# Peptides against a protein of PDB entry 3OGK: the designs that were tried, part 239

Target 1, 307 residues: chain A of PDB entry 3OGK
Amino acid sequence: ATPDRLSRRFPNLRSLKLKGKPRAAMFNLIPENWGGYVTPWVTEISNNLRQLKSVHFRRMIVSDLDLDRLAKARADDLETLKLDKCSGFTTDGLLSIVTHCRKIKTLLMEESSFSEKDGKWLHELAQHNTSLEVLNFYMTEFAKISPKDLETIARNCRSLVSVKVGDFEILELVGFFKAAANLEEFCGGSLNEDIGMPEKYMNLVFPRKLCRLGLSYMGPNEMPILFPFAAQIRKLDLLYALLETEDHCTLIQKCPNLEVLETRNVIGDRGLEVLAQYCKQLKRLRIERGADEQGMEDEEGLVSQRG

## One batch from the design tools (peptide; made by RFdiffusion4, then SolubleMPNN)

Design b1_p29_5_s1 (from b1_p29_5, 15 letters changed)
Fold by OpenDDE base, seed 5:
Structure b1_p29_5_s1 (fold): chain B 307 residues (1-307), chain A 29 residues (1-29)
Amino acid sequence: as target 1 above (307 residues)
Amino acid sequence: SLEELELDVPLTTAQQKQLEKLLEKKKKR
């Protein structure tokens, strides 16, 4: 379908998901400027799709101008914006979105590449939004945003249930975790081993409803911080954990209610045996190849064990 | 009335051909 026909065919469209570049782009085979521009679609949305509340761009080129146009056109009617593996924008575009779309509930930039100018977008979001439910900039590189703004968001957004972040030092998020009383999902952060302070993270207090978790760089020394609530964990992301096979076995045994596991091949056959033994509610298992094995064949082997 | 739509953005013929060539090169390695 061409953008110009979209409004004619679907005048009452509330949710639009566009997939631009094919999955082969993940293999760095396609140049960044190859195509998949959102511009003609944003024009159509802005002019003709007056009921649109949710926009999801996947593997598309998004400019700041596109974001600005979208923001102004949909304003407080925009509830969901997902920039999923997108590129071409800066934090100025994000600032426009959060400035004009003050009732946004879901804001996602997961695996997007962008130019970071400042942290104003997160600050603006913190100052004006009370509706946010999902904030996701997982697998992104923000160096200029403040963990204090994240804490403010948690305090002001009572319906905040899922937050995925980049490489914040986890101790800087203590205030955030205390404020995020309804948080169910957290991914990201950075655990940094300190040989001189082995108990550095032992006093971390997680939100009481937390059941979906992925802590980056979590090693065997930090893993015990999960043990007090391991029985309530339903989803575990270990893709960026620094756990060996035995560590996986130890953790899995403590998570009898685990439904989703994402991990690396380091789990091994032994870890899979332990998983089968202790995790009877497991619905999805994703195993990726470790970074050390040069063969980035992203075989998304969704092994759905349908019993 | 359709409220939710998921679309693959149409590729140009040139883009399709380029993608096919790139995929073929990867299979031969």
Scores: peptide ipSAE 0.362, ipTM 0.765, DockQ to the pose 0.033
Fold by OpenDDE base, seed 3:
Structure b1_p29_5_s1 (fold): chain B 307 residues (1-307), chain A 29 residues (1-29)
Amino acid sequence: as target 1 above (307 residues)
Amino acid sequence: SLEELELDVPLTTAQQKQLEKLLEKKKKR
């Protein structure tokens, strides 16, 4: 389908997902400017798709001008924006989105590459949004955003259930976790081992409903912070954890209600045996190659354990 | 009426040919 035909065929479209560039294994072989520009699609959305509430761009080139046009065209009708593995924009584009789309519920920039000018977009979101349910900038690099704005979002957005962030120091998110009373999912952050303070994270209090979790750089010394609520964990993202095979076994044994596990080859055959023994509700297992084994074929082994 | 749509963005003929070449290269690895 071409953009110009979209409105004619689907005048009442509420949700649009576009996939531009081919899958990740080919992405590295395709020049950034090869194609997949959202511009003609944004033009069509802006002019003709007046009922559109959800936009998902995957592996596309998105400019600040595209975001500005989309923001102004859809305004408070835009409930979901997902910039999934996109590039070509700056934080000015994000600022336009959060400025004009005051009722946005889902904002995702996961694995997107962009130029960071400032932290104003998150501040603006914190000051004016009360509708946010999902915030996801996992696997992104923000250095100019404030943890305090994230805390403000948690306080003001009572329906906030999922937050995925970049490399925030977890201790800077204490206020956020206290405010995020309904949070069910958290991924990202940064656990930084301090040999001089082995108990650095032991007093960390997580939201009571937290059941989907992925703490970046979590090692065996930090892993015990999960034990008090491990029985309620349903999803673990261990892709960026610093756990060895035995650590995986220890954690898995404490998560009998685990439904989804994402991890690396380090789990090994032993970890898989333990998983089969203790996690009878497991629905999805994703095993990736470690960074050191990144040959060209990121074969994502999706093993569905049907118990 | 259709409310939700998922599309692969149409490729130009040139892009299609390039993609095919890349796929062939991947299969050979």
Scores: peptide ipSAE 0.360, ipTM 0.748, DockQ to the pose 0.031; fails the geometry check
Fold by OpenDDE base, seed 4:
Structure b1_p29_5_s1 (fold): chain B 307 residues (1-307), chain A 29 residues (1-29)
Amino acid sequence: as target 1 above (307 residues)
Amino acid sequence: SLEELELDVPLTTAQQKQLEKLLEKKKKR
């Protein structure tokens, strides 16, 4: 379907998801300017899709001008914006979105590539939004945003249930976790091992309702911070954890209510056996190839397809 | 009336051919 025909066919469209570049683009095989521009679609949305509340762009090129046009056209009617693995914009575009779309509930930039000019977009969001339910900039590189703005968002947005962030030091998010009383999901952050302070994170207090979790760079020394609430964990993202097979076994045994596990091949057949034994509510398992596979050719950790 | 739509953005013929070539190169590596 072409953009120009979209409004004619679907005049009452509330949610639009567009997938641009194919998955092969993830391997740097496709030049950045190869295509998948949102511009024609944003024009159609702006002019003709008056009931559109949710926009999801996946693997598309998005300019600041596109974001500005979308923001002004939909304003407070825009409830969801997902820039999923997108590129071509700067934080100025994000600033336009949060400035004009003050009732946005879901804002996602997961795995997007952008130019970071400043942290004003997050500050503006913190100052004016009270509707936010989902904030996701997982696997992004924001260096100029403030953890204090995240805390402010948590304080002001009582319906905030899911937050995924980049490489924030977890200790900088203590205030955020205290404020985010209804938070159910957290992913990202950065756990930094300090040989001189082995208990650096032991006093970290998580939101009481937290049940979906993925802490980046979590090693076996940090893993015990999950044990007090491991029984309530329903989803674990261990893709960026620094856990070996035995560590996986230890953690999985403590999560009897686990429904979703995302991890790397390091879990091995042993980890899968433990998972089957202890996690009877498991609904979804995702195993990705890790960089570590090159070294483990000799050890039994190959998940045999015979399961 | 359809309220939710998921679409793949149409690729141009040129883009499709380029993608095919790239995928073939990857299979040979």
Scores: peptide ipSAE 0.358, ipTM 0.761, DockQ to the pose 0.032
Fold by OpenDDE base, seed 1:
Structure b1_p29_5_s1 (fold): chain B 307 residues (1-307), chain A 29 residues (1-29)
Amino acid sequence: as target 1 above (307 residues)
Amino acid sequence: SLEELELDVPLTTAQQKQLEKLLEKKKKR
């Protein structure tokens, strides 16, 4: 379908998801500026799709002007914006979104590439939004945003249930976790090993309802912080954890209610056996080959095809 | 009436040809 035909065919459209660049295998072959611009679609949304409350752009080029137009056109009617693996915008575009769309419930920028000018967008969101349920800038590189603004969001948004962040030091998020009383999902952050203070994370208090978790750079020394609530964990993202096969076995054994596991090939056949033995509620398993594993001859870190 | 729509963005003829060319190059490597 072309943009200009959308409003004619679907005048009452409430949710639109657009996929620009082709599948991942083709993506690596396609130049960044090859196409998939949202501009004509944003024009159509702005002019004709007056009931649209959810927009999801996947692998598209999005400019600040596009975001500004979208923000002004939909304003408080926009409940969901997902910039999924998008590029071409700056934090000024994000600022426009949060300034004009004050009732936004879901804001996602996962794996998007952008130019960071400042942290004003998160500050503005913190100052004015009380509706946020999902905030996701996982696998992004924000250096100018404040953990304090994230804490403010948690305090003001009582329906906040899922937050995924970039490389915040986890200890800077203590205030956030304390404020986020209804948080069920957290991914990202940064755990940094300190030889001089091996237990620096042991006193970290997570939200009581937390059941979906992915801590970046979590090693075997930090893993015990999960043990007190491991039985309530339903989803684990271990893609960026620094766990070996044995560590996987240890953690998995403590998570009998695990429904979703995402991990690397390092889990090995042994980890899969432990998973099958202890995680009877498992619904989804994702195993990726890590870049670091390509050179390691560790037979235990390889998953055999059992099909 | 349809409330939710998921679409692949249409490719231009030029983009399709370019993609095909890129795929052919990959197959030869």
Scores: peptide ipSAE 0.350, ipTM 0.733, DockQ to the pose 0.029

Design b1_p29_5_s2 (from b1_p29_5, 12 letters changed)
Fold by OpenDDE base, seed 3:
Parts: sequence; C-alpha cells; structure tokens
Structure b1_p29_5_s2 (fold): chain B 307 residues (1-307), chain A 29 residues (1-29)
Amino acid sequence: as target 1 above (307 residues)
Amino acid sequence: SLEELELYVELTTAQKKQLKKLEEKRKKR
C-alpha cells in the first residue's frame, strides 16, 4: 500500500501498523538503514487521518521531524505510539511526543536504536501524564533518564499495568515498585551481583499483582526473590537471565501457573521435561539461541500447548 | 468502515529482488 491511497480508502482509520523492513533484517542480512521511511506516512496521517489514535511503526526509519509532526498533528488524540525496532530518531523526538501527546496510554520503543541527548522526555512524561498504561523501552540503552521519573509515572498513572525498561539497577526502582500498585508486568532492569552483599535483593518488594516478569541478569542467587510469588507468575522472560539448565528447572517447578515462557537453549531437554511436568497451563514457549552463538543464523523455537 | 490496518511498506523492484535473495539465503541455512 501507499500513503497517498490510505486516507482515500480508509478515512476513519483509528489504528495503523506499518512494517518497513523484511524479516531478514532480524538476522542482520541487510543494513539497518535499509527499508522504509515513515515520513510519507506521517505526512498522510497528519493531513488526512484525523481519527487515528494508534500508530505502530515496525522496523522503519523514523526521524525527529517525523515524530514532531506526528505529535503536533495528533496531540492528545494519540493513545498509542509504538516505535518497534525503529531507528533514526533521538530523545528530542521522544520529547516532542510526550510534550504534545499528554494522554498517551502506550509508549513503546522496544529494541529501537536512537541517539540519547538527555532524559527530558521521561521527565516531561512524569510531570504531565496520568493516562499511561504501558511503557516499554525494553532492550534499549538510556543512561540519562532518572528512576525517580519512573516512580513519578507509577504514582500518577493509576492504570499503569506494564513497564519494560532498560538497564536500571533494580534497587533504584524500589520506589517505582512501591508506587506501581496495579503493575502486572515488568521486564528489564539490572540485577548486579555484589560479592560483599549477596542478599542485597532479598528484601525487594514487588507489586502485588505482578504476574509477567523478566528480570535482566537474574542469576541463581537472585532467583529466590521470585519464590514468594512464583505461583502467580503467568509469563517469564528469561532471555536475559543468567540461569543455567538446573536453575531453569528450579524456577519452573515453582511456577505451576506459567502460561508463557521465553528463554534460550540453555533450558535444555531437562528444562523442557520439567516444564512439561509442572506447567500444565503453558500456552507458548519461545526458545532462542544464546548470544554466544552469534556466528550462526538466529534460530528460535516456538511451541504451543493446548488443553 | 475499517478501523485497524496493518501494512507493509511498498518496496521497489530492486528491493523486492534483494529480499527474495535474502530469503533464499536464509532458507538454505
């Protein structure tokens, strides 16, 4: 499809998802800048799609100017923006979005590459947004944003149910977890081993409704922090956990209500056996290759279980 | 009327050919 035909064919469009790069890009077979620019689509949205409230760009090139135009055109009507595996923008573009779209409910930048200029975008979001339900910058690198702003967001956004972040030290998110009373999903963060304080995470308090979880760099020493609520866990993302096969077995045995598991090949046959034995409600299993096998094409396995 | 739309961005002929080659390469691995 082309942008110029979009408004003519679908004048009442409310949700648009654009895929700009082929699937082969996932395997680094093509340059990152190969594919489609969102510019002509943003122009069409801005001029003609006045009912559009949800925009999802997947594997596209997005500039700050594109984001600025989109932000100003849709303003508080924009409820969802997903920059999914996109590139070409900076935090200035994000700032424009959160400045003009103050009623945004879903903001996603998962796996996007960008230039970080400052942390103002998150601060602006914290100061003015009360509508946010989903915040996702999983697998991104922000060094200039403040965990205090994340805490403020949690306090002000009562409908906040899913937050996925980059490499925040988990202890810096204590205030966030306390404030995020309705949080159901959390992914990311950073669990850092401390030889001098092996139990530094044991007193971490998670939101009571938390049932979808993926803690980055979680090792066997940190894993016990999940045990008190493991029975309520429905989804685990272990892609970035530092668990061996036996650790997987230990954790899986404690999660009888697990529905979705994402992990690496390290789970092994033993882990799969344990999974089959203890997780009777499992709906989806995703297994990826570890980072150490970068020399080979990325392989993933998906298994679905039905009752 | 349609309220939700998922689209693939239009590719040039050259890009389509390249994509085909890449897909073939992937399948052979």
Scores: peptide ipSAE 0.114, ipTM 0.533, DockQ to the pose 0.032
Fold by OpenDDE base, seed 2:
Structure b1_p29_5_s2 (fold): chain B 307 residues (1-307), chain A 29 residues (1-29)
Amino acid sequence: as target 1 above (307 residues)
Amino acid sequence: SLEELELYVELTTAQKKQLKKLEEKRKKR
């Protein structure tokens, strides 16, 4: 497809999703830089797609200049920007987006690679946005952003329902969780073991509507923090949890309303049996074979023909 | 009632990085 053809055919386009790299790029089968530049598309959006409010770039090369142009062109009309597995930009580009698009509802940078200059983009978002519904920088490595800005966002954005973050220490997000009264989904963070304080997370208070959850590095010692609301969990991401087969069984038994489970092969046939027994509303199951489980041949740690 | 089963053999670069972190944390436990 070409930008000019798109504009001619759909001058009133509201939502655009572009995929600039083949799926194989995600699996390192081809060079990471193999893909399309968004530049010609951003030019077309700026000039001819004046009703566009949702932009989703997946696996494309995006520069700060592209983001700046897009931001200025769409301004408060831009409601959704998803930089999904994109590369080529810095946090300066993000700053431009949040500065000019103050009514953005969805901002996603999941699995994108970028150069982090500072944390100003999140601060700017916190200072000016009240419309945000979805914030997702899952599987990113921000080091210069503040959890206080995230808390401010939660306080000011009453429609905030989904937040996925990188490696924030979960205890730093206590204020965020208290403020995010309508939050339904949370993924990411970092649970860190402390031998001297094994129950340091036990008093965490999660938003009352939380039902989709994926805490990174959650182990069996931290898992009990979910038990008070396990019955309301609808989606569980255990891909990056530190749970063994029996831990999976323990948790799954407490989630009778589970609809979506994402996990690794460590769930095993045992976990799948428990899942089938206790989770009658299950709609989707995702199982990944991680590098940590390659070569494992134990029956409990493998999904066999039984599962 | 399962409507979708997804089996993934390969991980993205980001996922691989996180997996490494997982491995490191598991070793500490």
Scores: peptide ipSAE 0.052, ipTM 0.509, DockQ to the pose 0.724
Fold by OpenDDE base, seed 5:
Structure b1_p29_5_s2 (fold): chain B 307 residues (1-307), chain A 29 residues (1-29)
Amino acid sequence: as target 1 above (307 residues)
Amino acid sequence: SLEELELYVELTTAQKKQLKKLEEKRKKR
């Protein structure tokens, strides 16, 4: 498919998803600047696709100029922008998007590679957006954004239902959780063990409707913070949790309404047995091999054909 | 009229060749 034919063939297009790089890029074999550029597509969108409200770029090269052009062309008509595993842009590009597209509902940068200049984009979003429903920069490295801006977004965007973030200290998100009254999904954050304060996370209050959850670096000592609402959990992301097989068993037993589980092979055959026993609503199971599990000879920490 | 479209961007011949080489290197490791 070529951009020049897009508007002629589909003049009333509202949603566009482009996939550029092959999955082989996930193995770090392909340079970051390798793959399809969105530039010619953005040009076509800007000139000819006046009804487009949703744009999803997956594994493509996106520049700040591309984002700026897209932002100005679609402005408040843009409801969804997903930069899914993209590269080539900076936070300046994000700033342009949130500045010009003030009614955006979904903003995703999950697993994208970018250069961080400042935290202005999140601040701008916090100051002007009231429409946001989904914010996702999961598995990204933002060091200059403020948890306070995230709290402001939660306060101002009453339809905010899903937020996935990077490595914020979870205690810095207390205000966010209090403000995000309608939040159903949260992934990310950072749980940090403190020997001097073993119970520092036990007083965390999560949004009442929270049912899809993934806390990064959650260990067995922090896991009990989920127990008060474990029965309402429908999706659990344990890919970045620090749980062993037995910990998985403990948590799974407390989640009888679990529908989706994503975890590492540390769950083991025992964990899978417990899952089958207690989680009768399970619809999807994703098991990945963890990097830290390479070379582990512990058969209990591995999924076999028995599971 | 189609309102939602998903497209795969076609790789150039050069990109395909490069990908093939990289995949071959991976298989040897």
Scores: peptide ipSAE 0.104, ipTM 0.558, DockQ to the pose 0.032
Fold by OpenDDE base, seed 4:
Structure b1_p29_5_s2 (fold): chain B 307 residues (1-307), chain A 29 residues (1-29)
Amino acid sequence: as target 1 above (307 residues)
Amino acid sequence: SLEELELYVELTTAQKKQLKKLEEKRKKR
């Protein structure tokens, strides 16, 4: 469908998801000059989709102007914005979103590529938002944002349940974890090995309800920090963990309630056997190939127990 | 109501950069 046809067919549309993925049928339905840009869609949203509260752009080109227009058009009615694997914007666009959409509940920029000008957008979010439930800038490269602002968000947004971040030093997030009392999911951060302090993370305290977890660069020395609540874990993201096959086996055996596992092929056949033996609640398994794990028997794929 | 559309332009992700960081850290260990 075209943007104009969308509003005519669905004048009361509340949720819109656009995927920038090649499809032969859709290619013929979209003007060439619109090629992956959200601009024509944002225009349509602004003019004709007055009830839209959820927007999900996946693999699309998004400019700061697009974000600014969207922000001003939907304002506090916008509850969800997902910039999923998008590009073309800067942190100025994000600032506009959080400035004008002060009741946003879900803000996602996972795997998006952008130009970072400053950390003002996160600061603004921290200063004015109390509605946030999901914050996700996983696998992004923010260098100018403050972990203190993240802590402030946790204190002010009592419904905050899921936070995924980039490469924050985990120790800088101690205050955040303390404040995020209702947090159920955390992904990202950075565990940095220190030969002089091998147990630097052992006293890290996680939120009590945490059950979905993915710590970046977690090695076998850091893995024990999960053991006290491993039985509570339902989802593990080990894509960016520094675990070998045997480490996987050790951790999996301690997670009998695991429902979702995302990892690399380093898990191997042995890890899969252990998974099958100990994780009877498993519903979804994602295995990816890392460059350092090429040639293994296990292929990249997705396995679902739901059929 | 919900509407989902698929377009013809696919963009790259930051995943490759993250994997590179992972590989570098693995080599150091």
Scores: peptide ipSAE 0.052, ipTM 0.562, DockQ to the pose 0.177; fails the geometry check

